# Peptides against a protein of PDB entry 5A53: the designs that were tried, part 54

Target 1, 230 residues: chain A of PDB entry 5A53
Amino acid sequence: LVENVKQALFIPGQSCNKNLHDIMVDLSALKKPDMKRFNRKNDIHPFEDMSPLEFFSEKNDCSLMVLMTSSKKRKNNMTFIRTFGYKIYDMIELMVADNFKLLSDFKKLTFTVGLKPMFTFQGAAFDTHPVYKQIKSLFLDFFRGESTDLQDVAGLQHVISMTIQGDFQDGEPLPNVLFRVYKLKSYKSDQGGKRLPRIELVEIGPRLDFKIGRIHTPSPDMVTEAHKKP

## One batch from the design tools (peptide)

Design b1_p25_1_s4 (made by RFdiffusion4, then SolubleMPNN; from b1_p25_1, 8 letters changed)
Fold by OpenDDE base, seed 2:
Structure b1_p25_1_s4 (fold): chain B 230 residues (1-230), chain A 25 residues (1-25)
Amino acid sequence: as target 1 above (230 residues)
Amino acid sequence: MFYRITPAEYVPSYEEYYHELVLKS
């Protein structure tokens, strides 16, 4: 079964600022070539009216959208939206903490556009907690690219790492998700025996700590349809 | 365009990654 690569649309909201723009540029670079960006600000409030997003999804043939907004209450807010059949599947607000680092903050390394990332998820809640399961699913959808056979393993160059920042109990605020990107460097070990490849991970950015905000979840029926194999 | 939402249970196997890493080395 061959699935099409999900296309992403990055949308500057009316309150989008320079920092969010820079974050948008850097994050979207990881999604190239399967990414579009609007050049103008759009006045969209997805938790009030989702219709404009469904329209944009269909018009641009993008099943993934990211709305960039900022306010006092929701600073550096990236609203991640997924659609299925151009209808809203889910939404989640992920607010970028002020300690973010851009690609320019790291040593510039050669990056091949279109190569698939590896993923690591640190934290048991990614497998058990509904919100973190949604986040895991979202980022897999966002960055895994084309479904490739085992032969495409040759195209791995970087690791997207997502870590839940600390433990939490029921009723406590959900910890941030730490988003990190590493480039994989393979070295031939010249050590005299069987050349075991040495792999090193080098952080390449961006570095984002996501605070979880508002969430919209799909209906059970939508979940069933969205996971249905033809 | 045909696509599915990726299940949260989806994890690329370590073997897949390892195989690629070993083959490129």
Scores: peptide ipSAE 0.376, ipTM 0.768, DockQ to the pose 0.499; fails the geometry check
Fold by OpenDDE base, seed 4:
Structure b1_p25_1_s4 (fold): chain B 230 residues (1-230), chain A 25 residues (1-25)
Amino acid sequence: as target 1 above (230 residues)
Amino acid sequence: MFYRITPAEYVPSYEEYYHELVLKS
């Protein structure tokens, strides 16, 4: 079964500022070539009216969208939206903490556009807690790229790492998710006649700590349809 | 366009890719 690569649309909201714009540019660079960006601000409020996003999804043929907004209550807010059949599947607000780092804050390394990432998820809640399961699913959909039966190992260059910041109990605020990106470096190790490749990771950015905000979840029927094999 | 939502249980982990890299090297 061959699935199409999910396309992403980055949308600056009316309250988008320079910091959010820079974050948008850097994060979207990891999604190239399967990414579009709007240059104009759009007055969209997804938790009040989702219709404009469904319209943009269909018009631009993008099943992934990111809305960039900022307010006193929701500073540096990236609303991640997924659609299925150009209808809203789910939404989640991920607010970027002020300690973010851009690509320019790291050592410049050569980067090949379009290569597939590896993923790491640190925290048991990614497998058990509904919100963190949604986040895991979202970022897999966002960066997995082309789904093929053959895994092309030669096409791997970077690792997307997501970590839940600390332990939490029921009823407590959900810990932040730490988003990190690393480049893979392979070294030939001559240890005792066994040529085992040594792999090292170098952080390349961006570095984002996500605070979890509002969430919209799909209906059970939409979940069934979205996972159905043809 | 045909696509499915990726299940949270799906894990293209670093460890799996590392193993494949070692086997092909």
Scores: peptide ipSAE 0.371, ipTM 0.760, DockQ to the pose 0.643; fails the geometry check
Fold by OpenDDE base, seed 3:
Structure b1_p25_1_s4 (fold): chain B 230 residues (1-230), chain A 25 residues (1-25)
Amino acid sequence: as target 1 above (230 residues)
Amino acid sequence: MFYRITPAEYVPSYEEYYHELVLKS
């Protein structure tokens, strides 16, 4: 079964600022060529009215959307939205901490557009806690690209790393998620006649620490439909 | 457009290869 690659739409909200714009540009670069960006600000409030986002999803044929907004209460807020059948499936607010780094803050390396990332998820909660399970699912949908059964090592370029910042108990605030991107470098090591490939990871950016905000979850029926094989 | 939402339990196919490379390095 071959599935289509999910397309992403980046939307600057009315309160989008320069920092958010720069973050949007850098993060969306990882989604090329399966990405669109709006140049104009749109006054969208997804937790009040989701209908504009459903309209944009259908009009632009994008099942993934990111809304960029900023306020005193929700600074540097990236609202990630997924649709199924052009209807809202889920939403999550991820606020970028002030310590973010852009691609320009790292050494410029050759990057091929469209190569598949590898993923690493650090933290047991990614497998057990519903919010972190949603985040894991979201980022897999966002960046995994084309589904193929063929493991082409030559097609692997970078690693997307997501780490839960510390342990937490029930009732405590949810720890931030640390988003990191690394380029894969392979070297031939000559150790004792056996050439084993040595892999090194070099951070390439962007570097984002996400604070978790508001969440919208799908109905059980929508979950069932969204996972059905034809 | 045909797609499914990726379950959180999904393990990418490269995981086996990645583990082998990391363990051998």
Scores: peptide ipSAE 0.370, ipTM 0.758, DockQ to the pose 0.406
Fold by OpenDDE base, seed 5:
Structure b1_p25_1_s4 (fold): chain B 230 residues (1-230), chain A 25 residues (1-25)
Amino acid sequence: as target 1 above (230 residues)
Amino acid sequence: MFYRITPAEYVPSYEEYYHELVLKS
């Protein structure tokens, strides 16, 4: 079954500022060529009215959307939206902490556009806690890329790492998710006549710490439909 | 077009890659 690559639409909100715009540009670069960006600001409030997002999803044929807004309460807020059948499936606010780093803050390295990232998730909650499960699902879905049955693993060049910042107990505020991007360098080291594979990860950016905000979850029926194998 | 939610197994895992590399060495 050949599934089409999901397209992402990045939408500047009315409150989008320069920093958030730069973050948008850098993050969206990782989704190329399967990415669209609006150049104009749009007055969208997804937790009040989701209909404009459904409209944009359908009109742009994008099942992934990211709304860029910023306020005192929700600074550098990236609302990640997924649609199923151009209807809202889920939404999550991920606010970028002020310690973010852009691609320009790292050594410029060449990378092949369109290659799938490898993922690594650090934190048991990614598999057990409903919010972190949603985040994991979201980013895997967002960066899946082309479904190739024969993944030439040898051609993979970068790793997206997502880490839950610390342990937490039930009822405590949810720790941030640390988003990191690395380029993979593989070396064959000749040690004593045995070629030992050596892997080095070099951070390439962007570096984003996500604070979790508001969440919209799908209905059980929509979950069932969205996971059905055709 | 209807896009299903991506199963985790469809996205390359760094851990799996690393293990395969180490095991084949």
Scores: peptide ipSAE 0.422, ipTM 0.881, DockQ to the pose 0.457

Design b1_p25_2 (made by RFdiffusion4)
Fold by OpenDDE base, seed 1:
Structure b1_p25_2 (fold): chain B 230 residues (1-230), chain A 25 residues (1-25)
Amino acid sequence: as target 1 above (230 residues)
Amino acid sequence: SASQEKKMTEESYAMALIEEEAASL
């Protein structure tokens, strides 16, 4: 089965700053080799006009895009975009809180490029609430792709943890999503003749707390087309 | 600190899930 690994395009917006650039570099390192980055700033406002993103999706053959923008209202904003047939499927704004940590803030650990991460999702809303379901779907699609081979466990090097920051009720502001990346260290502990694999998690970064912003949901027709496996 | 407790909880939960997935092999 040829894993149809989705390609990601990282786009600095006109308002992209150094912090967003550094975040972009570090987050995109987890998507290597299946990523492209623009070096030039592009004036794109995806919630006003989506056509430039559809153009970039087609021209770069990328079904995943991340637009890096910053404003007073939407500081450190990462707009995650998915396309289907080079048309916008969905979009979500995830604003990085100021407490972020870069890869340089952690102990440099070597990792193999191209290994799929395991995901952990903490919070019932990832399975029930439409916004958190979209976030779960997006991140799984972005980093893991569609094929879960059981062999991925033997090659498990990274865990991406996504946690909803607290409980919330209907009509309340949606809690942040805590994004954490860990390297797995397996030790064979010979305790009592049972080789219990001792696993240690080491945070490697980046560390991102995402505030949820604007969302574009797919049309019912696009949902139907995207679920049609070719 | 609340951030360390959350980190320990996230790490512990990730460990438990990995152990569960590894036990299903």
Scores: peptide ipSAE 0.031, ipTM 0.554, DockQ to the pose 0.022
Fold by OpenDDE base, seed 5:
Structure b1_p25_2 (fold): chain B 230 residues (1-230), chain A 25 residues (1-25)
Amino acid sequence: as target 1 above (230 residues)
Amino acid sequence: SASQEKKMTEESYAMALIEEEAASL
């Protein structure tokens, strides 16, 4: 079975700034080699007109897109887009809080390109709440693709942790999602002549706190078609 | 700091899941 690894396209919007560019570079490094980036800014407003994104999806053969925009109301906004048959499936705005850290803020560690990360999701809402279910689905789709091979655990190098920042009730603003990336380090500890493998997690970045913005949900028809395995 | 405690909790939880997934192999 050829894993249909979904390709990602990173698009700087017209309002893309240096911080968003740096975040884009660092986040896209985790998607290598299955990533493209545009070098030019594009004037795209996905919640007004989706047609340019569908065009880019088809022309670049990318079913994942990330649009980088910033405004006073939507600062450091990463719009994550998925397509099915080059048509918009879903969209979500994730705004990066100002407390972000880049890969340069952490100790540089060597890593193998193309290893799939393990995911951890902290918060019951990732399984129950429609918005957090979409976020979980999106990030799994973005970094793992459709098949998690058990062989990925033998090659486990990266852990992506996603945490809902606190509890919330119905009608309250949705808490931020804390995005963290760790490298797994195996140490041989000599404890009393038994070499027990000690595993340590080392944060490698980027560190992103996502504020949830606007959402586009798929049509019932597209959900049905996307779940039809060929 | 609250950020360090959260980090330790996230790291500890990630470790527990890694151990669980590794035990299922």
Scores: peptide ipSAE 0.020, ipTM 0.495, DockQ to the pose 0.022
Fold by OpenDDE base, seed 2:
Structure b1_p25_2 (fold): chain B 230 residues (1-230), chain A 25 residues (1-25)
Amino acid sequence: as target 1 above (230 residues)
Amino acid sequence: SASQEKKMTEESYAMALIEEEAASL
C-alpha cells in the first residue's frame, strides 16, 4: 500500500515574527520529510480570501497548510488549513500562548525522521464537541495520515499528547489545548527475572498551549466527497 | 508545582495508554 502521506506547507504570513518562525521550524520538524516551508512572507488573510491558499495547495501539492501570523487580537496564530482536491476543506486558528518552549529548551535526543507519532487525547470533548473533534481529526491527519499499519507501533519513537485545559460549559470560551511531545524510552528492567519493558516518557518539545480562534467548517457536500475514498 | 503535577499526570496517562496499546498487540 503506497502510504498517501499528506504533505504540509508552512507559510509565513506578513506579520510572522521570530517566535512564530521558531515555533514553525520546531513543529515542522515532526512532519519531516513530508513538509515544505516558504522562506518569504506572504500577505494571506484566509478568512477574508481563501483563493491564495487553494493556489498554494495546488502548486505545491500540499493538502495541509499552516499559516503563521501575529496581531494584537491573534498573537502567535497558527492557522491550520486542510484542502480536498486543492479546495479549502477546513481551517482553524490555533494561537500559541507566550509560555511556549522550543526544542532547544529540552535535552536533545536522537530522533529518526519519518516515524509516526502515537497520539494521546485527554478530555472527553475531543470525542463529543465539534471544535475539539476537528482539532483531533486535524492533528491525526497532519502527523499520521490515513494509513496506520500495526508495524508503526514497533517503530514508536514519540508521543504527541493533546490535553484540553480544564472543563467548560456551553457558551464559555473554549479551553486551550495543551500540545506536548514525548520521546519513548524503553528500559529493560532486570528487576526479578521478568524483563518487563519499562517505558519512560521524556518531554522533547516543542511545548505549545493552543488558544482556539476562528474556524471554517467544510460544507456538507465536501464532507461527503472527502469521505468517498476511491 | 501545579505545572509539574500536570506534567506527571499527562506522562502517567500517556504511559497507561501506551501500556494498554502495547498489551493489545
Scores: peptide ipSAE 0.021, ipTM 0.492, DockQ to the pose 0.021
Fold by OpenDDE base, seed 3:
Structure b1_p25_2 (fold): chain B 230 residues (1-230), chain A 25 residues (1-25)
Amino acid sequence: as target 1 above (230 residues)
Amino acid sequence: SASQEKKMTEESYAMALIEEEAASL
């Protein structure tokens, strides 16, 4: 089975700053080896013209892209883009809150490159609300890919947790999504005759609180084509 | 296999710990 692992391209926008660059480096480390990164800034406005992103998708053979921009209205903005057949499928702006933590802020733990993370999603809206369903789908595609093989359980080292920050009603601002990354540590506790394997979660970073921005949803036709298994 | 059941138990436990941690945020 050729694992069709989706490749990611990280693109610094013209307004990319040091903090966004550092966030990009740390988040992209979780996608290794299936990640490319541009070193040069690119003047891209995906909600005005998507054509440059389609060009980059095709030229780099990447179906996932992340554009790093910052403005007064959209500070620390990560635009996540998916393509299908090198055409834009969907886009979402996720703005990183100022309380972010980098990998350097956590205890350095060695991890094996290329292990698929387990995901957990906290909040009913991930299954019911269109925006949070898109976020769930995006992050699953981004880090886990299409291979749902139970064999990935054998290599479970990392968990990505995504939590909706609080409840909301219709017409209210959408709560932030709390992104957390944990390493699973199995301790053989020698404490008393029942060797219960104690699992400990250790946060490894990055820690990102995402404010939801603008969204582009796929056309019904593209949804139909993307769900057609070739 | 007992190894798969143990892993599923470890996964279920990890998920529960993450849900508890996430609910405390």
Scores: peptide ipSAE 0.025, ipTM 0.555, DockQ to the pose 0.026

Design b1_p25_2_s1 (made by RFdiffusion4, then SolubleMPNN; from b1_p25_2, 14 letters changed)
Fold by OpenDDE base, seed 1:
Structure b1_p25_2_s1 (fold): chain B 230 residues (1-230), chain A 25 residues (1-25)
Amino acid sequence: as target 1 above (230 residues)
Amino acid sequence: EEKREEKKEKEKSREARVEEEAASL
């Protein structure tokens, strides 16, 4: 079965800055080789007009898009877009907090390109709350695609951890999502003369705290069409 | 102009490092 790996397109918006560009490069490195990146800024406002994104989805054969914008109201904003049949399926704004860390802020650890990360989700709301369900679905779709082969266990090098930052009640502002990337480091521990294989998680970056912004949910019809497996 | 070129060169250098770190396995 040729895995139809979803291709991602990273788009610098007109307001894209150095920090967003740096974040874009580091996050897109985790999506290699299934990633395209524009070098030119594009004036796109997804919540006003979606047509330019649908055009880019079709012309680049990318069902995943990330638009990098920054404003006073929406600083370091990553708009994650999914398309189905080159039409907008869903969108979510995830604003990167200023405490972000790049790959260069961590110890250089070599990683194999094209290995699918294991995901861990911390927080009950990932399974109950509509917005966090969409975030979970988006990130799983973005980095794993639909099929996880058993080879994913033998090739497990990376863990992506997503944590909801604290508890919240109905009507309260949604807590941030803490995005962390770890490499599994295998080493032989000599404990009491028995060489036990020890696995440690080493943070490799990027480190991103996502503030949730605007959301676009799919129409019921598009949900039905997208879940129709051919 | 010079700050734009230095920014592009730092950007290329950063992209190259991410590619080298990915290719060195």
Scores: peptide ipSAE 0.017, ipTM 0.498, DockQ to the pose 0.020
Fold by OpenDDE base, seed 4:
Structure b1_p25_2_s1 (fold): chain B 230 residues (1-230), chain A 25 residues (1-25)
Amino acid sequence: as target 1 above (230 residues)
Amino acid sequence: EEKREEKKEKEKSREARVEEEAASL
């Protein structure tokens, strides 16, 4: 089965700052080799006009896009966009909190490019709440792709952990999503003649706390089309 | 090494063209 790995395009918006650029570089490094980045700032307002993003999706053959913008109202905003047939399927604003950590803040570990991460999701709302279901779906599409092929444990290098920050009730502001990236490190313990393989999780970054912003949900027709496997 | 640079230049050229086409919309 040729895995149709979804390609990602990272787009600096007009209001993109150094912090967002650095976050973009680090997050996009996890998507290599299936990633493109624009170097120029683009004046795109996806909740006002989606046409420029549809154009970029088609011209770059990218079904995933991330727009990097920052304003007083929406600081460090990463708008995640998915397309189907080069038309906007869904969008979500994820604003990075100021407590973010870059790859440079962690111990540099060598990694193989192109290995799919394992995901862990903490919080029942990832399976029940429509917004967190969209986030779960988005990040799975973004980094793992559609293939549920049993990742050979032998090829498991990275774990992406996504945690809902606390409980919430209906009508309350949606808690942040804590994004964490770990590398599996095997240790040979030389304790007492039996080399027990120990596996440890080492955080490698980036560390991002996402505040949820605006959302665009697909039309029922687009949902039906996107779920039609050819 | 050369094929990686050529791929980067083709990507950069494609990027520049797509950015230029988008600025004309």
Scores: peptide ipSAE 0.030, ipTM 0.559, DockQ to the pose 0.024
Fold by OpenDDE base, seed 5:
Parts: C-alpha cells; sequence; structure tokens
Structure b1_p25_2_s1 (fold): chain B 230 residues (1-230), chain A 25 residues (1-25)
C-alpha cells in the first residue's frame, strides 16, 4: 500500500503576525508540493471548538493542519493538528522562541522540491515520554513524502534534526525542542590524488526552538481505528 | 526600500495565485 502523501494546510489565525507568516512560508517550503495555505486570517480556537478545523480538513482534503496564532500567553504559537477521517486525531501547541532564523538568514542553497528528509532525534524522551513521542510521530508524519523504497542514499538531500534541550524530571516544565534543517553537501576533496567523497551538513534553515504548549490526545477508539486502516 | 516593495508585491502576487487556485478547486 503506497500511503498517500499527507497534505498539509497552513491556516493564519486572527492573531497571526508577520513573524509567524514568515515562519509559515519557510516551514511550508519543506512540505512542497504537498502543501496548501490560506491567505486570509481565520478566527479559530481549536481547544474550544474543533469543528472549523474538521470542516477545513474535509473541504481541502488535508490530514495535516498548522494554525498560526500569537498572544501574550502563547507568543508565536503553531498548533499542529492531525485528522483521521477528517476528524481531529491529535493537536499540539508549539511556540516558536524569539531566537528563530529564517531561510533568508542562511546561505541560499538550491534544493530539489519533493525529496523526503531524513530525521534525527536527540533525547531519550522521544522514545519514552508520551508528549515527545507525539512530537516525533507528528514530525515524521508531517514530512514523510511518498514511501519510495528508494531510501537510496543518492536521494538524501535534507536532514531534519530534533533535539530536546536538556534533561528534565517528572513534574518539571518540558524542555524545548530544537528544530534544525541541514542540507547534505557532497565535496570532492582532492587529498593526495584520491578524490574521497566528503559529505558535509550545512544548516539551511529555518531554525526554530519550540516551547511545548497545550496537547489534545486521541481517544482510545480513534487510536484503534487509525491503526486498523493499513 | 524599493527591493522590499518588490518582494512584497511578488509575495502578494503569489498569495493571489494561491487564492485563485484554491477558489477553482
Amino acid sequence: as target 1 above (230 residues)
Amino acid sequence: EEKREEKKEKEKSREARVEEEAASL
């Protein structure tokens, strides 16, 4: 079964600002061609009423959504939503810290659109803690293009690195997730007549530090249904 | 200043095309 590439919809909320718009443009560039975006601001409060997002999921055939909002309490907030059968499966608020970098802050490197990134996850909590497991699952789902069996190293252009910022104990605030994007650059180094292929990782952006906010977890019934569809 | 306005116009023109494509779907 070729899993159909999940389409993403980017939605400016009523409180969307220039910084969130710029972040949306840069993050959505990594999801091309499987991305739609709204230009108009929409008054959506997903933790109060999910019905507008379910409507947009169905109308646009998008199983991934990102709502862009900003408030004094939740500055530069990206709410990531997944749907199953056009119903809300899960949601997570990821607030972008003020130290963010855009693609324009890095040296412009040409990249091929539609190539699947490789992921790296740093921090044991990505495999043990329920919130970080959800983040790992979300980002893998979000940037998984076509499952071309060609995991051919020849097609690898991008690496997305996700790092948990430090250790934490139970009851402590969850550390930020550091999102970094690298391009693989092959160099032919001429050392002593043997051209050894040297691969270097070059950061291309965006650079985002995510503070974790509110979470909606799927019902046990939806988990069971989502796992039953191959 | 001019290069910032040209970037804004190109961004607006790109936004208008996505609205037109989204209205035709």
Scores: peptide ipSAE 0.025, ipTM 0.523, DockQ to the pose 0.017
Fold by OpenDDE base, seed 3:
Structure b1_p25_2_s1 (fold): chain B 230 residues (1-230), chain A 25 residues (1-25)
Amino acid sequence: as target 1 above (230 residues)
Amino acid sequence: EEKREEKKEKEKSREARVEEEAASL
């Protein structure tokens, strides 16, 4: 089975700052080798005009995009975009809280590039609430691509954990999503003659708390077309 | 009509410089 791994494009917006640039570099490192980055700022407002993003999707053959913008209303905003047939499928604004940590804030660990992460989702709303279902779908699609059943265990190096920060009721503001990245570290414990393999999760970064912003949902027609496997 | 062509020309002039990080084999 030829895995059609989705390519990601990272785009600095006109309002991109140093913090967003550093976050972009660190988050995009988890998508290597299936990632492209722009070095120039682009004046793009995806909720006003989507056409520049559709153009970039087609010209770079990228079905995943991340636009980095910052304003007083939407500080450290990462707009995640998916395309189907180079047209906008869905979009979500995820604003990074100021308590973020970069890869440099953690112990540098060597890792093999191109290994698929395992995902963990904490919070029932990831399976019930439309917005959190979209977030779950987006991150699975972004970092794991098509799930091939068999290769998962022997190559498992990374765990991406996504947690909904607390409970919420209908009409309340949606809780943040806590994004955490861990490396699996195997230890041989020599305690008491039985070498029990100990596996530890070591946080490697980045650490991001996402506040949910604006959302664009796909049309019913695009959902139908995207689920038609050729 | 003219406003659609001007939008298409502004789209064409956006030279997306992609930094290909060479996958070190």
Scores: peptide ipSAE 0.030, ipTM 0.611, DockQ to the pose 0.032

